# Peptides against a protein of PDB entry 3J47, part 7

Target 1, 121 residues: chain A of PDB entry 3J47
Amino acid sequence: IRLTNQLKSLKGLQSKLKDVVEYLDKVINKELPINHTILGKLQDVFNLLPNLGTPDDDEIDVENHDRINISNNLQKALTVKTNDELMVIYISNLVRSIIAFDDLIENKIQNKKIQEQRVKD

## One batch from the design tools (peptide; made by RFdiffusion4, then SolubleMPNN)

Design b2_p25_7_s1
Fold by OpenDDE base, seed 1:
Structure b2_p25_7_s1 (fold): chain B 121 residues (1-121), chain A 25 residues (1-25)
Amino acid sequence: as target 1 above (121 residues)
Amino acid sequence: SEEIEKLRELLEKLEKEIEEKLKEL
């Protein structure tokens, strides 16, 4: 039961991350305008995740010792199979954050498609 | 634009890591 719920949450997160990546690709390709609200929410997610980046990019002077510890613990939890509970708590918080703006992303994509259809008619 | 590309790359990496973890279970 717990493992199944974890897998379901993780699968949900993966699906939502895919939607975000597809959205960002459309923004990069200038198919969609930049939405500062969506970008702000993404930044909030990454601010909760300081070390999802490669270790090779320079001195993010994260003056906050606590954020480094949480992030190192997450990276360790992701790399080390031993702390599944911290991983799940963390993934759950990510899922909640991503769900909070995924609907906004989807609504924006849909609204644009509707507008493009209306202009072609 | 460069910041958005970095965000995309980070999210893509995270998606792949999650997929790999799901395959290991």
Scores: peptide ipSAE 0.069, ipTM 0.653, DockQ to the pose 0.432
Fold by OpenDDE base, seed 4:
Structure b2_p25_7_s1 (fold): chain B 121 residues (1-121), chain A 25 residues (1-25)
Amino acid sequence: as target 1 above (121 residues)
Amino acid sequence: SEEIEKLRELLEKLEKEIEEKLKEL
């Protein structure tokens, strides 16, 4: 149940990230005006996740093969657990920022559609 | 414009990483 809810939340996050990428593509293509408030929030999101896109985050845990198995398994489990807990905190903050951002994007897209409709009338 | 493109690339990477992590689960 908890894992399924986490997976569902992560899938939701992925969908929202896709929406953000699509928004940025529209801004790059000059289909939407630049919104500095939106860009600032995205930058804040990335500042919370400094290690995104470095495959080395998984490698740093692999190279310390040294022999203190039982205490190190607990410490490694605690480090992995702490890393997972930190990751969950970062993801949670990221999710909140992305949700708030998605709402702004949707509102802006709607407002633009309304303005375009008003210009056609 | 260049900064927005960099931001897009970072978001795309994040999306891919999340997708990969979801596939591993």
Scores: peptide ipSAE 0.063, ipTM 0.645, DockQ to the pose 0.306
Fold by OpenDDE base, seed 5:
Structure b2_p25_7_s1 (fold): chain B 121 residues (1-121), chain A 25 residues (1-25)
Amino acid sequence: as target 1 above (121 residues)
Amino acid sequence: SEEIEKLRELLEKLEKEIEEKLKEL
C-alpha cells in the first residue's frame, strides 16, 4: 500500500512534468503565446530544485540555506534508491505545485483549439 | 526565448531522471 502510493505519486509527477514540457514546446514552436504568469511560477519551482545540470555553478546565492536543503534533499531522493518518507513529501509537494499549472495549460490549449475551429468554420 | 528553451531542457532532464528511477524499481 505505502509503496503503491509512492509510485503513484511519482508517476503523477512524471505525467505532469511531461505536460509542462509539451506546453513549453508549443510556446517555443509559436503554437501558443508566452504566458509570463506560467513561466514565472515554473521559475519558482526550478529555484527549489538543485542544479539539474546547469553548468553555471557560479551564482548559487549562499543566503537561502532552507531552499538549498530542500533542493539537496530532493536531488538525494532522486539519486538514492531509498524508500525515504522525505522523498514522498518532496515529490508530493512538487506534484501539487505542477498540478496547479496543468489546469492552466489545459485551459489554454483547449481555448486555442476552440478558436482555431471557429476560424475554420 | 533562450530562457524558455533552458527551462524545457531542465524539465526534460528531470522527467528522464524520474523515469529511470521508476524503471529501476
Scores: peptide ipSAE 0.064, ipTM 0.643, DockQ to the pose 0.397
Fold by OpenDDE base, seed 3:
Structure b2_p25_7_s1 (fold): chain B 121 residues (1-121), chain A 25 residues (1-25)
Amino acid sequence: as target 1 above (121 residues)
Amino acid sequence: SEEIEKLRELLEKLEKEIEEKLKEL
């Protein structure tokens, strides 16, 4: 039961991450305009994860010692094959940030489709 | 633009890592 609930939560997170990636692809391809609210929420997510393997990790200001520790712990949880419970805990904080803009992403995609249909009519 | 691409790559890496963990269960 507990493991099944963790698995369900992780699948839900994976789906939301996919939606975010698909949104960013559309923004990169200029299919959607940049939404500063969505970008701000993404920045909040990455401020929790400064070290996910960007080569520029050497320039992030030492001022946020607690965030660096959280990031290092998340990276450790991701790399250590046996620490799935710890991974789920750290990912849950990421989930909370992602949930806040998932509906906004979907609404932007839908609104774009509606506008494109109206231009064809 | 470059920042958004970096963000995309990071999220994609995280998604893949989660997927691999789900396959191991």
Scores: peptide ipSAE 0.074, ipTM 0.647, DockQ to the pose 0.393

## One batch from the design tools (peptide; made by RFdiffusion4, then SolubleMPNN)

Design b2_p26_1_s1
Fold by OpenDDE base, seed 4:
Structure b2_p26_1_s1 (fold): chain B 121 residues (1-121), chain A 26 residues (1-26)
Amino acid sequence: as target 1 above (121 residues)
Amino acid sequence: SEELKKLKEKFEKLLKEVEEKIKELE
């Protein structure tokens, strides 16, 4: 159940991240106007969550080889678990930040797509 | 403009990481 919920949440995050990337691409290409409120919030995501990215770049203490293999495996497992838990917290914060502007971003993207289609027709 | 491109790159990287994590969990 927990794993399924995590997977579902990640898939939701994936979809929203795609929307953000698409939005930013439209802004960069001057297809949408700059919204400083949205851009500021998106920038704050990385400012407030510096460890977002590769869990592998996080302090994976892979190097702590204790003399007892069981202890090492447990410590490694605990480290991985801790990293995953931290990532869940960061993901949750990211999702909350994105959802705050989700409707606005989606509406802008959809509006632009509709306008582009009208021009082609 | 350069800042926007950097921001986009950061989100693209994050997206890639999330996609990889999804693949690991499936």
Scores: peptide ipSAE 0.403, ipTM 0.897, DockQ to the pose 0.404
Fold by OpenDDE base, seed 1:
Structure b2_p26_1_s1 (fold): chain B 121 residues (1-121), chain A 26 residues (1-26)
Amino acid sequence: as target 1 above (121 residues)
Amino acid sequence: SEELKKLKEKFEKLLKEVEEKIKELE
């Protein structure tokens, strides 16, 4: 049961990560407009991971150079440790925090695909 | 932008790791 639940959770995460990659690809290709709020939340996946469970962990002080440098170093370390199971769990939690953007992302991607197909027909 | 591409690459790497974990559990 526990293993099955973990597998289900990972498959859910896999689906969301695919959606994120597709979204970013669409933005890079200028098929979707830049949404800084979404992009900021996506960046937070890597930047806030080390601070999960700490008070005010969503507050990134851009003015604090020392914190920025530490954050960058931690981000690099986290990238190297992406195979860590605990990190996967924490990232899953962060992805869930941006679930509010799911409808926006899916609607925009789907609408674009539908329009492209209609033009080709 | 290059920053967007880097972000995409990070997510792609993470996706790969998740896929490997799924494979290990199946």
Scores: peptide ipSAE 0.421, ipTM 0.904, DockQ to the pose 0.439
Fold by OpenDDE base, seed 2:
Structure b2_p26_1_s1 (fold): chain B 121 residues (1-121), chain A 26 residues (1-26)
Amino acid sequence: as target 1 above (121 residues)
Amino acid sequence: SEELKKLKEKFEKLLKEVEEKIKELE
């Protein structure tokens, strides 16, 4: 039950993150106008959690066979994983603060998709 | 434009992390 709820929450977050990426792509391609308020909120996500999504978080050096290093690497891996999990929770809370702009983002994306489909038909 | 691309990249990385976590839980 708990895992199912966590999975559901993560899938919801995944969907929102995909929407954000798609939105940013459309802004980059000048298909949507720049909205500084939205961009500011999106930037705040990483300003508040600067280590989230950085490549350094995933790199654990496993090369040294010293027992101490193995134990430290395992502990580091567990700590990093735990930190990442906590950060996901925090990001979820931040995303909720961006929900105020969700309708604006989704409506524009959906309208564009509909238009693109109509052109293909 | 470059800043937007950087921001997009950050979100893509975060998305990948979430996807990996989902995969672990499934």
Scores: peptide ipSAE 0.410, ipTM 0.898, DockQ to the pose 0.431
Fold by OpenDDE base, seed 5:
Structure b2_p26_1_s1 (fold): chain B 121 residues (1-121), chain A 26 residues (1-26)
Amino acid sequence: as target 1 above (121 residues)
Amino acid sequence: SEELKKLKEKFEKLLKEVEEKIKELE
């Protein structure tokens, strides 16, 4: 049950991240106007979480064979995993907060289309 | 525009990481 809920949450996050990438692509392609408020919030995601998108340095240093070191490495690995999970939750909340501007984005798209139609007329 | 492209790339990398985690859990 817990794993299913985590998977569902991750899939939700995946969907929202895709939406963000698509939005940024539209802005880059000048299909949408630049919104500094949205872009600032998106940048804040990485400013607050600098280790986002870096591969987990699962450097299992195999060389320290002492039992105490194995236990410490396991605890460290578990701690790192827990931190990663917390980071994912935090990012999810931030992304959800940012994408709450979906209506704003849609309104901007509509306004641009209306302006383009007026120029063609 | 270059900064926007970098930001997009960062989100794409994050997206890929999430996708990999999803695959690991399935």
Scores: peptide ipSAE 0.410, ipTM 0.901, DockQ to the pose 0.359

Design b2_p26_5_s1 (from b2_p26_5, 10 letters changed)
Fold by OpenDDE base, seed 5:
Structure b2_p26_5_s1 (fold): chain B 121 residues (1-121), chain A 26 residues (1-26)
Amino acid sequence: as target 1 above (121 residues)
Amino acid sequence: SKEIEEAKKLVEKLQQLIEELLKELE
């Protein structure tokens, strides 16, 4: 039961992240204006994930030992099958962070879709 | 614009990690 609930939560998070990507694509394509509230909330998420290993990541601040350790632990937690309490903590924090602004993102995307449909009609 | 591109890549990386986790847990 616990695992099932966790899986449901993660699937929900995946869906929300898909919305985030869609929003960012629309901003990149200049279909939506930049919303600083959304970006601010997204930054809160990234603050929990200092080193995701993306090509565009800034140089690792070796002096920030705590952040490096946190990111490493998170990566391990996300890739290792375990009942690790650490995994639950990190995922919960991510979910909470994304939930905080997902509705705003969805509203922006939906409003744009409605507008586009009206133009086609 | 560059910052937005970086943000997108970070989110995509997070999606990948979560997908891997889900595959392991199922």
Scores: peptide ipSAE 0.285, ipTM 0.838, DockQ to the pose 0.344
Fold by OpenDDE base, seed 3:
Structure b2_p26_5_s1 (fold): chain B 121 residues (1-121), chain A 26 residues (1-26)
Amino acid sequence: as target 1 above (121 residues)
Amino acid sequence: SKEIEEAKKLVEKLQQLIEELLKELE
């Protein structure tokens, strides 16, 4: 039961991240304008994960020492994959940040569809 | 933009990590 709930939470996070990718693709393809509120919340997510090991990772300055420690622990947990319980705990902070803008993403997409339908009508 | 493309790659990397975790837990 406990593990099932954790898996459900992770699946929820996975779904929300899919929405983020879809939004970013639409912005890249100029199907949607840039929404700075959404991007600001996404930046909050990346501040928790300043380096995921991609070649084009931009350095993010973190002034808060506690945040640096949390980020390092999360990265280590994600990379080493030796402590699943610890990883779930740190992902919770990430989840909270993503929830903050998931509805904004959905609303933006829906509003665009409504606008397009109005033009066709 | 380059910045948005990089953001997308970071999100996709995180998706992959979560996917791998889910596979291990199931």
Scores: peptide ipSAE 0.188, ipTM 0.779, DockQ to the pose 0.330
Fold by OpenDDE base, seed 4:
Order: C-alpha cells, then structure tokens, then sequence
Structure b2_p26_5_s1 (fold): chain B 121 residues (1-121), chain A 26 residues (1-26)
C-alpha cells in the first residue's frame, strides 16, 4: 500500500512536469506571455534539485546550505536508486513546490485554448 | 528565451529520471 501510494505520487509528479513543459513550450513559441510568478516558482524547484546538466555533476552551490543537503540527498537517491524512502521524501518536497503553481499553469493553458477556439468559431 | 529553453531541457531530464525510477519500482 505504501509503495503504491509512492508510485502514485511519482506519477502525479510526472504529469505535473508534463504540464510545465507544455507551458514552457507555449512561452517559447510566444503563445503565452511570460509569467514571472510561475518562472520564479520553477526556479525554486530547480534550486532544490541537483545540477542536471551533466550525469556525474557533483558541483555544489555553497550559498544555500539547507538546499545543498536536500539536493545532495536527492541526487544520491536518484542516481543510486537504493533508498526509496529517502527518495520519496525529497521528491514529495519537490511535488509540493510544483503543486503550488501547477493549477495556475493549467488554467493559463486552458484559457488560451478557449480563446483560440473562440477565434476559430 | 534562452533561459527558458534551458529550463525546459532540465525539466525534460528530470522527467526522464522519474520515468526510469518508476520503471524500476514497478
């Protein structure tokens, strides 16, 4: 049951990340204006993640000690894939950060689609 | 724009990692 719930949470995170990518694509394609609130929150997410630029990146941003610990543990969990409990804890924190703005992203995308449909009608 | 593109790439990489984790856990 616990593992099932954890997997469900991960699947939820995957879905939310898909929404983020879709939003970013629309911004890149100038279909949506830049929302600084969303981007700021996304940056907050990245600040909690290890550097994903390289597979074996061990670079540490010394400016934020608390985030360093979280990022290191998450990186270790993601790379080694041996401590599922630790992984879930830190992914859950990431999920909370994403949930904070996912509804806003979805609403913006939906509103844009509605507007486009109205123009076609 | 360049920064947003980089952000997208990072998110996509995270998606890949999560997908791999899900495959392992299932």
Amino acid sequence: as target 1 above (121 residues)
Amino acid sequence: SKEIEEAKKLVEKLQQLIEELLKELE
Scores: peptide ipSAE 0.230, ipTM 0.809, DockQ to the pose 0.336
Fold by OpenDDE base, seed 2:
Structure b2_p26_5_s1 (fold): chain B 121 residues (1-121), chain A 26 residues (1-26)
Amino acid sequence: as target 1 above (121 residues)
Amino acid sequence: SKEIEEAKKLVEKLQQLIEELLKELE
């Protein structure tokens, strides 16, 4: 039951991240304006992530000890790889940070799609 | 624009990690 709930959370996170990518594509293509509130929330998520092997990783906020601890735990989980349950637990913590802005992202994307469909009709 | 593209890459990397994890756990 616990693992099932964690997997459900991860699936939710996966869906939300898909929305984020779609939003970012819209911004890149200048179909939507940059929303600094959304980007700020995304930065908060990145501050919880360990170094994923990209040189352009966002800086972790050293001022927040809790975020540092969460990031360290996530990094540990990702490094171990053999402890999938641990990884699920720590990645699920990221869901809480993403839920706060995903609905806004989805609404903006949907509104744009509706407008585009109206033009095609 | 470059910064947004970099952010997208980071998100996509995270998506890949989660997808792999889910495949292993299911």
Scores: peptide ipSAE 0.189, ipTM 0.782, DockQ to the pose 0.304

Design b2_p26_5_s2 (from b2_p26_5, 16 letters changed)
Fold by OpenDDE base, seed 1:
Structure b2_p26_5_s2 (fold): chain B 121 residues (1-121), chain A 26 residues (1-26)
Amino acid sequence: as target 1 above (121 residues)
Amino acid sequence: SSSIEEARKLAEELQKLIEEQLQQLA
């Protein structure tokens, strides 16, 4: 049961991250305009994950010990599947940020689809 | 645009991390 719940939670998170990537691809391909509100939420997400990315990207946040600790704890929590209180808090904050970000993305994408559908009709 | 590209890479890496966890749970 616990394992199943973990799978479900991670699958949900994976789906939301897919939306994030999709949105960013659309912006890069100029299919959607830049939305600074969405980008702001994206920054909130990545502020919790300074150790993610290429080694070059990691160098940018090396000076922020608190963020490094958060990222390390998050990675450890995901890897070892521990229920450590601090790690749970960090994961929860990350998930909330991703959900909020995903909601904005979905809203933007849906609005675009509605507009395109109206033009075709 | 470069910052957005980097953001995409970061998101993809996080996605990869989640995928790895899913594989371990499966």
Scores: peptide ipSAE 0.137, ipTM 0.745, DockQ to the pose 0.409
Fold by OpenDDE base, seed 4:
Structure b2_p26_5_s2 (fold): chain B 121 residues (1-121), chain A 26 residues (1-26)
Amino acid sequence: as target 1 above (121 residues)
Amino acid sequence: SSSIEEARKLAEELQKLIEEQLQQLA
């Protein structure tokens, strides 16, 4: 039951991340305008994962030392099964940020679809 | 524009990590 719940939670998170990627692709392709509120939530995710998936992952910035530590702990939590309480907190914060981000994306996409339908009518 | 591209890359990396976890649980 616990394993099933974990799997379900991860699948849900995966789906939300898929929405994020699709949204960003649309913005990159100029199919959707940039929304600053959405970008703000995206920045929250970046604050938790400053070095993840970026070209400068190996660059050490002294000014970002605390962020680097957070990123390292979070990365470990995402790649290694550990029972570290701090990593659980970091993951929880990340998940909350992604959920909030996904909700905004979904609302934006839906609003655009509604607007497009209104123009056709 | 560069920031958006970086964001996309980050999201894709997170997807990859989650996929790896799902494979381990499956």
Scores: peptide ipSAE 0.143, ipTM 0.745, DockQ to the pose 0.376
Fold by OpenDDE base, seed 5:
Structure b2_p26_5_s2 (fold): chain B 121 residues (1-121), chain A 26 residues (1-26)
Amino acid sequence: as target 1 above (121 residues)
Amino acid sequence: SSSIEEARKLAEELQKLIEEQLQQLA
């Protein structure tokens, strides 16, 4: 039951992150304008993950113990096999930030689609 | 634009981490 709930939660989070990537791709491709509110929420997410900045773990400086520790701590936190309250709080904050970000993205994308449909009609 | 590209890379890295955890739990 616990494992099932964890899988369900992580799948939900994965779906939300997919929306984030898709949004950013649209902005990069100039399909959507830059939204400062969304960027602000993205910044909030990044502040929770200071050692993330490379698309591949191979680009992470292995000599930076802090970066390694944060990456390991995040992975460890996501598996949550202990009653570590700090990890629970950390994950909860991360999830809340991503959810808030995803909601803004979804609203923006939907508004854009509606606008495009209005122009087409 | 560079900042947005970096943000995308960060998001992709986070996706990778979550995917790895999902694989470990499955």
Scores: peptide ipSAE 0.140, ipTM 0.745, DockQ to the pose 0.381
Fold by OpenDDE base, seed 3:
Structure b2_p26_5_s2 (fold): chain B 121 residues (1-121), chain A 26 residues (1-26)
Amino acid sequence: as target 1 above (121 residues)
Amino acid sequence: SSSIEEARKLAEELQKLIEEQLQQLA
């Protein structure tokens, strides 16, 4: 039961992250415009993981000890089982941000499809 | 844009971490 619940939770998160990647690909390919609300939620994710991304991003964040600690703790929590309360908080905030992000992405894609269908009719 | 590309890389890294956790549990 415990294992099943863990797998279900992780698969759910994985699915939401897939939606995020697909949305970003559509924006990169100019299939969808950027949504400022979605961008804001994306920034929330970056605030928790400052050293993820390009080397330029890593370079800027090296000067911020607190941000580096946050990122390291989060990464550790995702790779190694720990009972650190601080890491749990960071993971929780990240998950909440991703969920909100996914909901916004779904709404935007749906609205675009509706508009396109109306034009075809 | 660079920002969007960075965001995609972030999401992909998170996907990798989740996948690794799934593999450990399976």
Scores: peptide ipSAE 0.138, ipTM 0.739, DockQ to the pose 0.400

Design b2_p26_5_s3 (from b2_p26_5, 12 letters changed)
Fold by OpenDDE base, seed 3:
Structure b2_p26_5_s3 (fold): chain B 121 residues (1-121), chain A 26 residues (1-26)
Amino acid sequence: as target 1 above (121 residues)
Amino acid sequence: SSEIEEARKLAEELEKLIQEKLEELK
């Protein structure tokens, strides 16, 4: 039962991440304009994971020792099997950021659909 | 923009990690 609940939670997270990818693809393809609020939430996610092998990894302020530690712990939690409670907290914060991001994406898509429908009517 | 492309790659990587965890739970 507990494992099933964990599976459901992870599936939900995966779905939200897929929405993020799809949104970003639409922005890249100029199908949607960039939304600064959405970008802000995306940045919140990046602040938790600065070192995922992106080109921007080297530009992150080395002075923020606490953020580096958080990122390392989170990355370790994602890649290594661990039961560290602090890493679980960091993962939870990331999940919350992604949820908020997904909600904004959904709202943006809905608003665009409504506007397009109004133009056709 | 390059930043948006990097963001997309990050999101895809996270999605992949979650998928791997899902497979481990099965």
Scores: peptide ipSAE 0.093, ipTM 0.677, DockQ to the pose 0.402
Fold by OpenDDE base, seed 5:
Structure b2_p26_5_s3 (fold): chain B 121 residues (1-121), chain A 26 residues (1-26)
Amino acid sequence: as target 1 above (121 residues)
Amino acid sequence: SSEIEEARKLAEELEKLIQEKLEELK
């Protein structure tokens, strides 16, 4: 039961991240306008992530000791294969942040698709 | 635009990492 719930949570996170990627692709392609509320929340999420090897990973505000501790704990959880439960705990905090705006992302994408279909029609 | 592209890459990389972890748990 517990493991199943953990896996379900991770699958949920994966699906939400896919939505984020799709949204960002739409914004990059100028198919959707920039939504600053979504971007601001997304930035908050990424500031809590460990360095994933991107050039901007190093600009975490070192002054926020709590965020650094959370990021370090997440990094440890992701790299240490022996503690899957710890990984899920820290990922769950990110999931909570992503849930807060995923529905908005989906709604924006869907609304655009509906509008495009109406124009074709 | 550069920041958005970087955010996209981060999200995609995180998605990949989660997928890899899920496969390891199977």
Scores: peptide ipSAE 0.040, ipTM 0.570, DockQ to the pose 0.300; fails the geometry check
Fold by OpenDDE base, seed 4:
Structure b2_p26_5_s3 (fold): chain B 121 residues (1-121), chain A 26 residues (1-26)
Amino acid sequence: as target 1 above (121 residues)
Amino acid sequence: SSEIEEARKLAEELEKLIQEKLEELK
């Protein structure tokens, strides 16, 4: 049960991240306009993430102590090999945060497709 | 554009990390 729940949580997070990457690729490729609301929500998510070891990784706002604590806990959860309950908790919170704006991403993509179809008609 | 590209990189890195964890849990 515990392992299954962890896998389910991680798979869910992975799926939502794929949506994010797809959206960002569309923006980069000028297929979608920049949506500052979505980008703001995405920034909120990434500000809670630990350093992922990327050279371009932005430092977390040191002024936000609560976010730093969350980030540290998340980093610990993601780096340890133990099947710990903390991983489930922190990943679940992260997933919920991503879900909060994922619908906006999907709606934006869908609306764009609808508009393109209307132009063809 | 730079910010968006950076966000994409971060998202991809996180995806990779999650994939590694998924494999570890198998």
Scores: peptide ipSAE 0.111, ipTM 0.696, DockQ to the pose 0.405
Fold by OpenDDE base, seed 1:
Structure b2_p26_5_s3 (fold): chain B 121 residues (1-121), chain A 26 residues (1-26)
Amino acid sequence: as target 1 above (121 residues)
Amino acid sequence: SSEIEEARKLAEELEKLIQEKLEELK
């Protein structure tokens, strides 16, 4: 049960992040316009994870102690081989942040795919 | 545009970490 719950939480988060990546790729390729609301919410999400091991993730908000603690624990849970039950809690908090804009992202991606399909016909 | 590219990289890195954890749990 515990393992299954962890898998479910991670799969849900992964799916939403894939949508985010796909949206950002389309924006970069000028296939979709920039949505500043989405970008603002995405920034809020990344502020919870200041150090993901990328060259550009060195900025840490030291003024927000609670966010720092969540970020550190989440990163440890995702990186280290562990069966930490707290991982589910931390991932759930992150998912709640992402879900706020996921539906909007998905709708835009779907609409673009429909348009692309119509052009091929 | 640079900010968006950075955001994409961060999202991809997080996705990778999640994938690694999923493989660990299998």
Scores: peptide ipSAE 0.106, ipTM 0.685, DockQ to the pose 0.407

